# Designs tried in a protein design run: peptides against a protein of PDB entry 5VZU. Part 30

Target 1, 271 residues: chain A of PDB entry 5VZU
Amino acid sequence: GRTLEDIFHEHMQELILMKFIYTSQYDNCLTYRRIYLPPSRPDDLIKPGLFKGTYGSHGLEIVMLSFHGRRARGTKITGDPNIPAGQQTVEIDLRHRIQLPDLENQRNFNELSRIVLEVRERVRQEQQEGGHEAGEGRGRQGPRESQPSPAQPRAEAPSKGPDGTPGEDGGEPGDAVAAAEQPAQCGQGQPFVLPVGVSSRNEDYPRTCRMCFYGTGLIAGHGFTSPERTPGVFILFDEDRFGFVWLELKSFSLYSRVQATFRNADAPSPQ

## One batch from the design tools (peptide; made by RFdiffusion4, then SolubleMPNN)

Design b1_p11_1_s3 (from b1_p11_1, 5 letters changed)
Fold by OpenDDE base, seed 4:
Structure b1_p11_1_s3 (fold): chain B 271 residues (1-271), chain A 11 residues (1-11)
Amino acid sequence: as target 1 above (271 residues)
Amino acid sequence: VLEEMRKEFNF
């Protein structure tokens, strides 16, 4: 019978062939576009820029990390047979922090799955509630009543309104339950391990993480067929490294900053 | 397992 290794080899050959066909078909029709590095903002979680990401059997891909308020995005600079260049490979919700369990429970894939799916359901609920408020506001285009003619400026006189006494309404300061700002433990990385059964191209990943967030990854068939967003976990290791756990794929992508300095790669200042 | 390995090719 076919071994798992035989099937993996057959699929690797198919991916290599698809990559070869894709690259060879475009040899005569290359469109070059300059890529600019995104401007850094003070509130950015890390410096935006180019990262080398591991994509299982596809190998290494170049991803641009950028920040958009409470969202981060990884955009493919290099494409593969499934996801073309320019697609958002990962989208991270910086409002939805993932709390990893202790190191023993981090090995349990079902525990990570539970945590991620609970956050996904909260995100879905927030989107449904925000969708209802936006729907009700558009209905009252009342009829355009006809412009009444410009009535003349009657100059009526300045009546002296009298002394309103200051009512001392001593409104009790309602105890604003200060949502305990979980101290930004910006300094001490949490111990990190991949769950059992999550594949990684390299076992040499950081064993400590700073923060984790809910995110979605883009998956598709060959030729970008049936593209969908799958739930996952963004893992910040340090200023130059992050990961993404693809929950449904049971895969881990490690992203490492491209250390190359590019001349004239800064975005032109918006004039 | 086989169906999970096929999924590694989709991202």
Scores: peptide ipSAE 0.265, ipTM 0.790, DockQ to the pose 0.218
Fold by OpenDDE base, seed 2:
Structure b1_p11_1_s3 (fold): chain B 271 residues (1-271), chain A 11 residues (1-11)
Amino acid sequence: as target 1 above (271 residues)
Amino acid sequence: VLEEMRKEFNF
């Protein structure tokens, strides 16, 4: 039978061949699209811009990170045989923070899977509920004719009455020591390690993260066939580095800021 | 196995 190694070699040969075909087709006609850097906003989690990401066997790709209210987006600037340039490779929900366990439990892929799938289910429920509220809110603005209901002066009814006394019972105030929610020290990074069985192109990734969020990654077959969104974890390491764990693919992408300064790369002000 | 390996490269 084919070994796992034979299947890996056949797949790598197919990817190299497809990449060669695409690059050779560009000798005849190239369409150039101007890329603008997103404007930075005060509420942006980090400065938006160009990042170099690791995409397993595809190697290194350029991704634009941008912020859209409570969502972040990674857009491919370079494409591959599966996902073309201009597609949203990752979409991050900044409303749904992922809490990583301790380092021992972070090595357990099933624990990370449980946490991510629980958050995915909450996101689906909120989308269903928000779809119902937007539907119901449009129906009830029938013109309520403001009939002036008359001010009937309803009366003063009266006085009763007196009595009852008694009971003492002096139940001790149990000191409910309110466990002071230690303000999550926003400044100290959490120790970080990849789960066992998650592949990374390089083991030289940051071993401390600031925060994590739920997100989805775009996957497709060769030639962008059957595109779907798969659940994952966005990991913020620092101002210049983030990661994405592709849960179903058991893969890790590390994104590092492109340190090059671009002249005239800002979007023209909307006149 | 084959479907899992095809998925590892689909991103």
Scores: peptide ipSAE 0.285, ipTM 0.803, DockQ to the pose 0.240
Fold by OpenDDE base, seed 1:
Structure b1_p11_1_s3 (fold): chain B 271 residues (1-271), chain A 11 residues (1-11)
Amino acid sequence: as target 1 above (271 residues)
Amino acid sequence: VLEEMRKEFNF
């Protein structure tokens, strides 16, 4: 029978052939689209911009990171045979922080899976509740027949009055001992390790992270067939590096800022 | 296994 290795090599050959076909078919018809860097905002988690991301067998891809209120978005600038350029490879919910366990428990894929799936369920519930409130408000445009009902009058009056009284008493202030919430050490990176069985293209990833958030990644078959969103974890390492754990794929993408400076890449100011 | 391997190529 075919070995796992034979199947891997055949699939890699197919992927390379597909990349070749996609590049060679456009030799006679090239369309150029300008890409603009998103403007930085004070509330952005990190500076937006271009990152190089690791996509397993696809290799390195260029992703634009942008911020949209409490959401972050990775958009493919380079595409592959599965996910074309311009698609949102990752969507991050900055409202839903993931707390990683200790290093011993971080090695347990099932524990990370549990944490992510519990957050996914909360996100689904919030979407269902918000969807119900938007639905009920539209129904009551009954036809207001404009019956001209008449001018009834301006009536008057009056003014009073005064009174007064006084009383007591001075109940004691119970000392509510405010448990001092230790200020979450916003500055010290948490130790980070990938769960056992999560594939990384490189073992050289940051071993400390600042914070993690719930997110979804985009997956599809060849030719962008049956596209779906899969749950994952966005990991902020530093100003220039973030990761995404693809939970269902058991894969890790490392994103590193493109250090190249581009002239005239800023979006024209809206005149 | 084949489905898991195909998943690594789908993103």
Scores: peptide ipSAE 0.283, ipTM 0.807, DockQ to the pose 0.257
Fold by OpenDDE base, seed 5:
Structure b1_p11_1_s3 (fold): chain B 271 residues (1-271), chain A 11 residues (1-11)
Amino acid sequence: as target 1 above (271 residues)
Amino acid sequence: VLEEMRKEFNF
């Protein structure tokens, strides 16, 4: 029978052929656009910029990491047969931290899946609640036709001052013990291992992580057909490396900073 | 296997 290696090799050949067909068809009409590096902000999780990401059989792709308040985005600078350049390959919610278990339980894919699906459900609930508040606020601006009601003279009604002294019922304020948010120990890297059955292009990934966040990855069929967002985990290793676990794909992408310095790549200052 | 692999490469 065909081995997993045979099927992987056949699929890589198909992807190379597709990439060749696409590049050859567009050779006569190339549009060049300058890419600007995002400005670094003091509140950015790490310095924004270009990263080399591993995308399984697609190989290495260039991704721009940028920060947008409490969201981070990975934008493809290079595309593949499924996801074209300019698409947001990953979107990270920096509000929703993922707490990884111990190393023994990190090897369990079902445990990681449970944790991420619980966070996905919270994100879905927050979106539904915020959608209701935005919907109710727009409905009540019916045009008040201001009919000019005639000025009837306001009679002076008298100042009766009844002195009712209702009693001091001293209800003790129950101390709502604010559950102390354990300060996320920002200092010591947590030991990290991929779950069993998650594919990595290289086993040489960082074995410690600083923090993890909920995110979504973009998947599509060939030619960007039926694009959808799948749940995943963003893993910050260090200033120059992060990962993304694609849960539904059981795949891991490692992103490493492009160390090249670019001249004239800074975003134009807003004049 | 093949359908799972086709899913694994759609990213």
Scores: peptide ipSAE 0.277, ipTM 0.792, DockQ to the pose 0.229

Design b1_p11_1_s4 (from b1_p11_1, 4 letters changed)
Fold by OpenDDE base, seed 1:
Structure b1_p11_1_s4 (fold): chain B 271 residues (1-271), chain A 11 residues (1-11)
Amino acid sequence: as target 1 above (271 residues)
Amino acid sequence: TLEEMRKDFNS
């Protein structure tokens, strides 16, 4: 009988064959474009650059991580049968931190799902509100009738009077409850484990994470059919490693920095 | 479908 392992291997072989077919179809029409490494900025969450990511049965792919204000982007340098090269495989919203529960509750997929979906709903609300403000501002250019400049009268100087005693009105300082800026616990990594039922290519993912953010991953059918954004969690482990939990796919991608140095890979300075 | 994409990713 076919084992689950046999079925897995056969499907991986089909995906490899599809990658080969897609690559071979372009042999007569290859264009090469130089890819530049993003310049590092002091406010970047980690150094931007090339990462090798695990995409389950698709295997290893190369992704460029870049920072764009309060967003991070993973751009595919390599493609797969579903998502071609040059697509934004992940988009991370650095405004929306995900707070992982304790290690016990991290095993609960439904708890992670709840947390992520609540953040997704907040992101949707913010997008709707920001869309309304852009609409109302156009209407009220009513013609400013040029009402005439009425005259200057010069009236004079009167002088003196001294005395007004300072009333000591002791206005009680209203306790502005300073919303306690939750100290950016940037320093202490928390224990990390994947939820039960989230597939990982291996168990060699870091068991401690620094911080997590809401993000979306790009998914599509073969040949980039019906592309959509699926909710997920960006997990920052360290300077050289991050993960992405594909919530709806119940999968985990581990991304590790490519340590290779390239000549002429720096973006040309904007002249 | 999402299920097909899940198979492609997790197979």
Scores: peptide ipSAE 0.367, ipTM 0.934, DockQ to the pose 0.605; fails the geometry check
Fold by OpenDDE base, seed 5:
Structure b1_p11_1_s4 (fold): chain B 271 residues (1-271), chain A 11 residues (1-11)
Amino acid sequence: as target 1 above (271 residues)
Amino acid sequence: TLEEMRKDFNS
């Protein structure tokens, strides 16, 4: 019978062949553009730059990591049959930290799924509330035609009197339960393991992580058909390594910094 | 489908 390994190799060969066919169709229509590295900012979670990522049967891809305020973005430098180059493979919300459970409960995929889906619902609520504020602000600037309403005379409003009853309303000081901001344990790596049933192409991933964030990954059919965003977890391991757990795909991508130095890869200063 | 995309990632 075919082994799982045989099926994996056959499908990987099919995806490579598809990638070759797509590339060969553009043989006479190649446009080359210089890629610039994003400038580093002091508030960036890690140094932005090029990373080599694992994408299961698609193999290794090059992704540019960049920071945009409270968001991080992975942009594909290389494409595959599903997601072309230049697409945002991952979008990370740096507002929404994921707290991983203890190492025993990290093995439970359903627990990770619960945590991620609860954060996804909060993000949806915040988007709905922010969409309402932006919608109400546009509606009221109808052009007030300044019709000159005629000056009706000031009727003298009468001097109502002085009733001074001192209501003793002893407002009890409501104990503002200061929600103890649990000190962001920014410094100590926590033990990390993939949940049971999450596929990793390599078992050699970091077994400690610094912090995790909610994010979304881009998925599509062949030829970029029906593109959608799937929920996931961005895992920061260190300055040069991060991961992404594709929750619905039950897959893990490991990203490692490209250590090569590039000449003339810095973005031109805005003159 | 999500299942086809899962196959592309995990096959």
Scores: peptide ipSAE 0.333, ipTM 0.926, DockQ to the pose 0.655
Fold by OpenDDE base, seed 2:
Structure b1_p11_1_s4 (fold): chain B 271 residues (1-271), chain A 11 residues (1-11)
Amino acid sequence: as target 1 above (271 residues)
Amino acid sequence: TLEEMRKDFNS
């Protein structure tokens, strides 16, 4: 009988063959586009740039990380049989932080699923409400016919009544000790482990994370058929490493900064 | 299918 190993090996061979076919088909007509690094902004969560990510059987892929206000984006620089280059492999909502449980409860996939799905529902509600406000705000600019409000006469200011009794009540200034909101110690990472049943290409991932956010990943069939967004968790480990948990796929992608200096890779200044 | 996509990620 075919072993699970045989099935995985055959599938890996199929994906490699598909990559070979796609590359060979373009040998006669290649379009080259210069890749520019996004400009770094002070408010960027980490420095934008190129990362190498793990995509299970697809192996290593190159992704550009960029920041767009309260959103982060991973754009594929390399394509695979499912998702072509130039697609947004991950979209991160930096407004929706994921709070991971303690290390024991992080092993529970159902707990992570609950947390992510609750945030997904909030994001959906906010999108529905924001759609309504944008709709209602356009309707009420009916022409305000500025009917000239008739100048109602200035009724005279009635007289200053005198009575001056200075009640002394010396209420003690209760020292409202403003509990100084201890600046959330942004620096201490929390222990991190993948849930049981989430696959990783290797077990060599950071065991401490700085923060997590809600996001969506792009998935599709071979040839980019039926593309859809699936819920996930963006995990910031450090300045040079992040992860993405593909919740429905039960997979983890680790992204590591490409440690290369590029000459003339900055976007041209807008003229 | 989601199962095929899972296979692509987890094989």
Scores: peptide ipSAE 0.326, ipTM 0.925, DockQ to the pose 0.662
Fold by OpenDDE base, seed 4:
Structure b1_p11_1_s4 (fold): chain B 271 residues (1-271), chain A 11 residues (1-11)
Amino acid sequence: as target 1 above (271 residues)
Amino acid sequence: TLEEMRKDFNS
């Protein structure tokens, strides 16, 4: 029978051949476009920029991470046979933080799946409710030609007087127990482990994470056929590393910041 | 299919 290794080698050869065919077809007409790094904003979860990631057998890919209000976006800088360059490979909803369970329960894929799918349903509900409010607002601007009703004269209301005495009601200062806002322990990373049955290319991923958020990843067949958004988890490890758990695929992608400094890569200031 | 897409991500 074919070994798992034989199947892996055959599939890797097919992907390499496909990549070679695609790149060779463009050999006669290469279009170069300048890529600008997104400006950093104070409210950005981490510094935006280029990250190096791995997508299963596709190997090394470059993704631009950018922040757009309460959303983060990973945009493909490198395309693959499934998802072309310029597509939003991941979309992260920074409104929907995921709390990971304890380390023991993090090994349970079904627990992670439950948590992610519950957040997915909340996001769907919010989208449906917001869609209804936007629909009703358009209907009612009929042009009411309001005829100018005449200015009736403002009667002078009289100046009544003076005296009411200050009652000294000494209301006791109720001790408002200031609920001590537990300082957001933003600094202590929680233990992190992949669920059993989630594949990673390398076991060398960070074993602590800062924050997790609900997100969706873009998946497609070869040639960008049947593109769809699949639910996942964005894992912020540190300033230079994040991951994405592809829930339905049972896969994990690790992204590491490209440490290269680029001169003249800043977006021109909007004049 | 999801299975075809899974091959590309999990290989």
Scores: peptide ipSAE 0.089, ipTM 0.827, DockQ to the pose 0.688

Design b1_p11_2_s1 (from b1_p11_2, 5 letters changed)
Fold by OpenDDE base, seed 4:
Structure b1_p11_2_s1 (fold): chain B 271 residues (1-271), chain A 11 residues (1-11)
Amino acid sequence: as target 1 above (271 residues)
Amino acid sequence: KLEEMRKLFNS
């Protein structure tokens, strides 16, 4: 039988060969495109910009994080043999917050899987319902010929009178102690740990997170074959770090802000 | 596919 070592060597050889083929294609044609940093908006979850991510054996990749209303997007700036540059490697639904369980239950992959798949089902239902409303709206613009029906005079309906009965009934206000949902102090990170069986390239990931959201990641075969979206969890650690748990792949990618200041990288103001 | 992608991400 193939050893784990044989499988690893075969996979690394294939990856190196693919990287070599792609690199050799650049010798024939280089196209340069200027990349602008997304403008920051007040409602952005964090400052948009360039992040350095880890994608398993592919190594280090650059992703642009941007915000689009209630969605965030990670766009590949660097391509790999599977996903070319300019593709949305991750799409985050900021409408669907993931509540992580306690630290003990966070180690349970099946619990995280349950939570994520329940949110995925809600997102699918919302998309089906919204698709039906968009379909029905197009049918009814038949040309209503506006025949001007004449204004019939609405008769004055009479002034009904004043009756004033004062009934006293002093029902005791039952003290419904509204348990004041303590506003989740927006500043204290919750303890964070990867589930058992989720691989990370580095064990050095943040052990606290601010919040999590449902998202999807793009996966494909070599040469961008059969691309599909896989469910996952976006994890906001801080202003400069986020993660993505690839649920079906049982993998974690850590993204760290590129701290380099770029002169003249701001998008030209829309004139 | 998923197994190949799992290898790509986990190797």
Scores: peptide ipSAE 0.115, ipTM 0.827, DockQ to the pose 0.655
Fold by OpenDDE base, seed 5:
Structure b1_p11_2_s1 (fold): chain B 271 residues (1-271), chain A 11 residues (1-11)
Amino acid sequence: as target 1 above (271 residues)
Amino acid sequence: KLEEMRKLFNS
């Protein structure tokens, strides 16, 4: 029988071969595109820029992290056999924080799965509600043909009907207990461990995280066939490191900032 | 599909 190791070796060989075929096809038609670093904004969760990411068997890839209001985006700068360069490998919803349990419960994959799937369902509900408001607003501007209503005459009558008594019904103001948004303690790192059965290429990941958010990762077959978004967790470790847990894949990708200074990589100021 | 993608991603 084929060992798991044999299957991994054959698949690694296939991925290397595919990577070689793809790179060799570029020998005839290299399209160069200038990459601009996104400008840093004060409200950005961390400084945007280039990160080195790990993608299991695909190895080391370059991703651009950028911020778009309450969303973050990881865009592939390097492609792989499944996901081409320029695709959004991860999309992070900064509205939906993931609260990790204690370290004991963090080892339980089913607990993380429950938490993420509950947030995914909330995101779906919000999208459905927002889709209904956008749909109803467009339907009512039928052109009211202004038919000229004829001038019916000014009947006068004035009559003074009487003094209906003010009923005093003192409805008590129900104290809307404003659910105190617990101030996001932005400062104290939480102990972090991967769930049992989540594959990490290296066991050398940060054991403390600042915060986590719901996100989706892009997966596809070879040649970008049948692309889909899978649920996951964005984990901010520090200013220079983040992770992504691919929930359905049971995989973890670690991203580390590229510390290289790029000359002339700043986006041209919008004039 | 997902199981194939899991194999592809985690191998």
Scores: peptide ipSAE 0.112, ipTM 0.827, DockQ to the pose 0.599
Fold by OpenDDE base, seed 2:
Structure b1_p11_2_s1 (fold): chain B 271 residues (1-271), chain A 11 residues (1-11)
Amino acid sequence: as target 1 above (271 residues)
Amino acid sequence: KLEEMRKLFNS
């Protein structure tokens, strides 16, 4: 029977061959497309732009992070053997924040899996309900019969009635101790650790995160065969770093901002 | 498929 080692060697040989094929394409006619940086908006979670990330055996890849209302997107700038350039490698739902547990419970993969799968089910329910409202709202434009607004003006003025007395009762204002809504400490990151059994190519990831969101990652076989979305967690570390936990793959990808200044990389203003 | 993809990410 094939050993796990034989399967690993065969897989690595296939990846090396695919990388060689891509590199050998540079000796041929290449199609170049200009990359434009998305404009920054005030409501963007962080500044949009280019990030370098790791995809296990694929190595270093470049993604564009952009914001689209309550969604964020990671678009591949570099293709790999599985996912071509221009595909949305990650889609983040900024409506669905994930609350990580304490550090002890963060090490439990089954706890993270439970939290993510509960959010996935909510997202699925909201998509089903929103599909029904969009369907029902079109049907009830029955003809608004223009019933004529009858104008009747009736003026009646009068009556007087007088009396009721001034009862004093000075009920003491009970000090409703306004429970000071502790200002949501938007600024203090929470301690962060990967669950046991989640693979990271680099253990030098930030040990504190600002917030997490539900998302989906794109996975496919070699040559973009049978593409599908898999559930995951987007982890915002800081202005220049985010991660993605691929739940079903039990893997983590770290993304760091490309610090290079690009001249003339802004999208042309729509004329 | 998922197992093949797991190999890609974990290698």
Scores: peptide ipSAE 0.108, ipTM 0.821, DockQ to the pose 0.623
Fold by OpenDDE base, seed 1:
Structure b1_p11_2_s1 (fold): chain B 271 residues (1-271), chain A 11 residues (1-11)
Amino acid sequence: as target 1 above (271 residues)
Amino acid sequence: KLEEMRKLFNS
């Protein structure tokens, strides 16, 4: 039978060959497009920019992280045999925070899977509800003929009626135990560990995370065949590092900021 | 499909 090692080697050989074929096909006509760094906004979760990510057997890739209101996007700067450059490898919903369990329960993949799939279902419901409101509003602008309703007369201001004593009904303020929104301790990172059975390229991921969000990752066959979005978890570690757990793939990608500065990489100011 | 993608991604 094929060993896991044999399968790995065969797959790596295929990926190398595909990378070679793609590189060699472009030698005859290269179009260079300038890539601009997204402008930083005050409300950005972290500074947008270039990150180097790990994609299992695909190795190291470059992604651009950008923020778009309540969404973040990882756009591929480098393509691979499955997902070409310019595709959104990850899309993060910053409205849907993932609350990780305690460190013991973080090792349970089924628990993480449950949490993520519950959030996925909420996202799906919100999308369905928002689709219905947009449909009903267009129908009923029938032309209401503006009948000129006649000028009813200025009735005069009647007088100062007297001193009604306000009764002191001392209604006891019911203790609405305001469920103290535990102040999201934005400062203390939560202990972080990958679930059992989630593959990581290395164990050198941060063991503390700041926050997590629901997201989707793009997967496809070779040549971008049958592309689909799979559920996952965006994990913010710090200003320069984030991760993505590919839930269905049971894989983890670590992204680290590219520290290189580029001249003339800023987006032209909209004139 | 998903299993194929898993093999491709995690190998």
Scores: peptide ipSAE 0.103, ipTM 0.823, DockQ to the pose 0.599; fails the geometry check

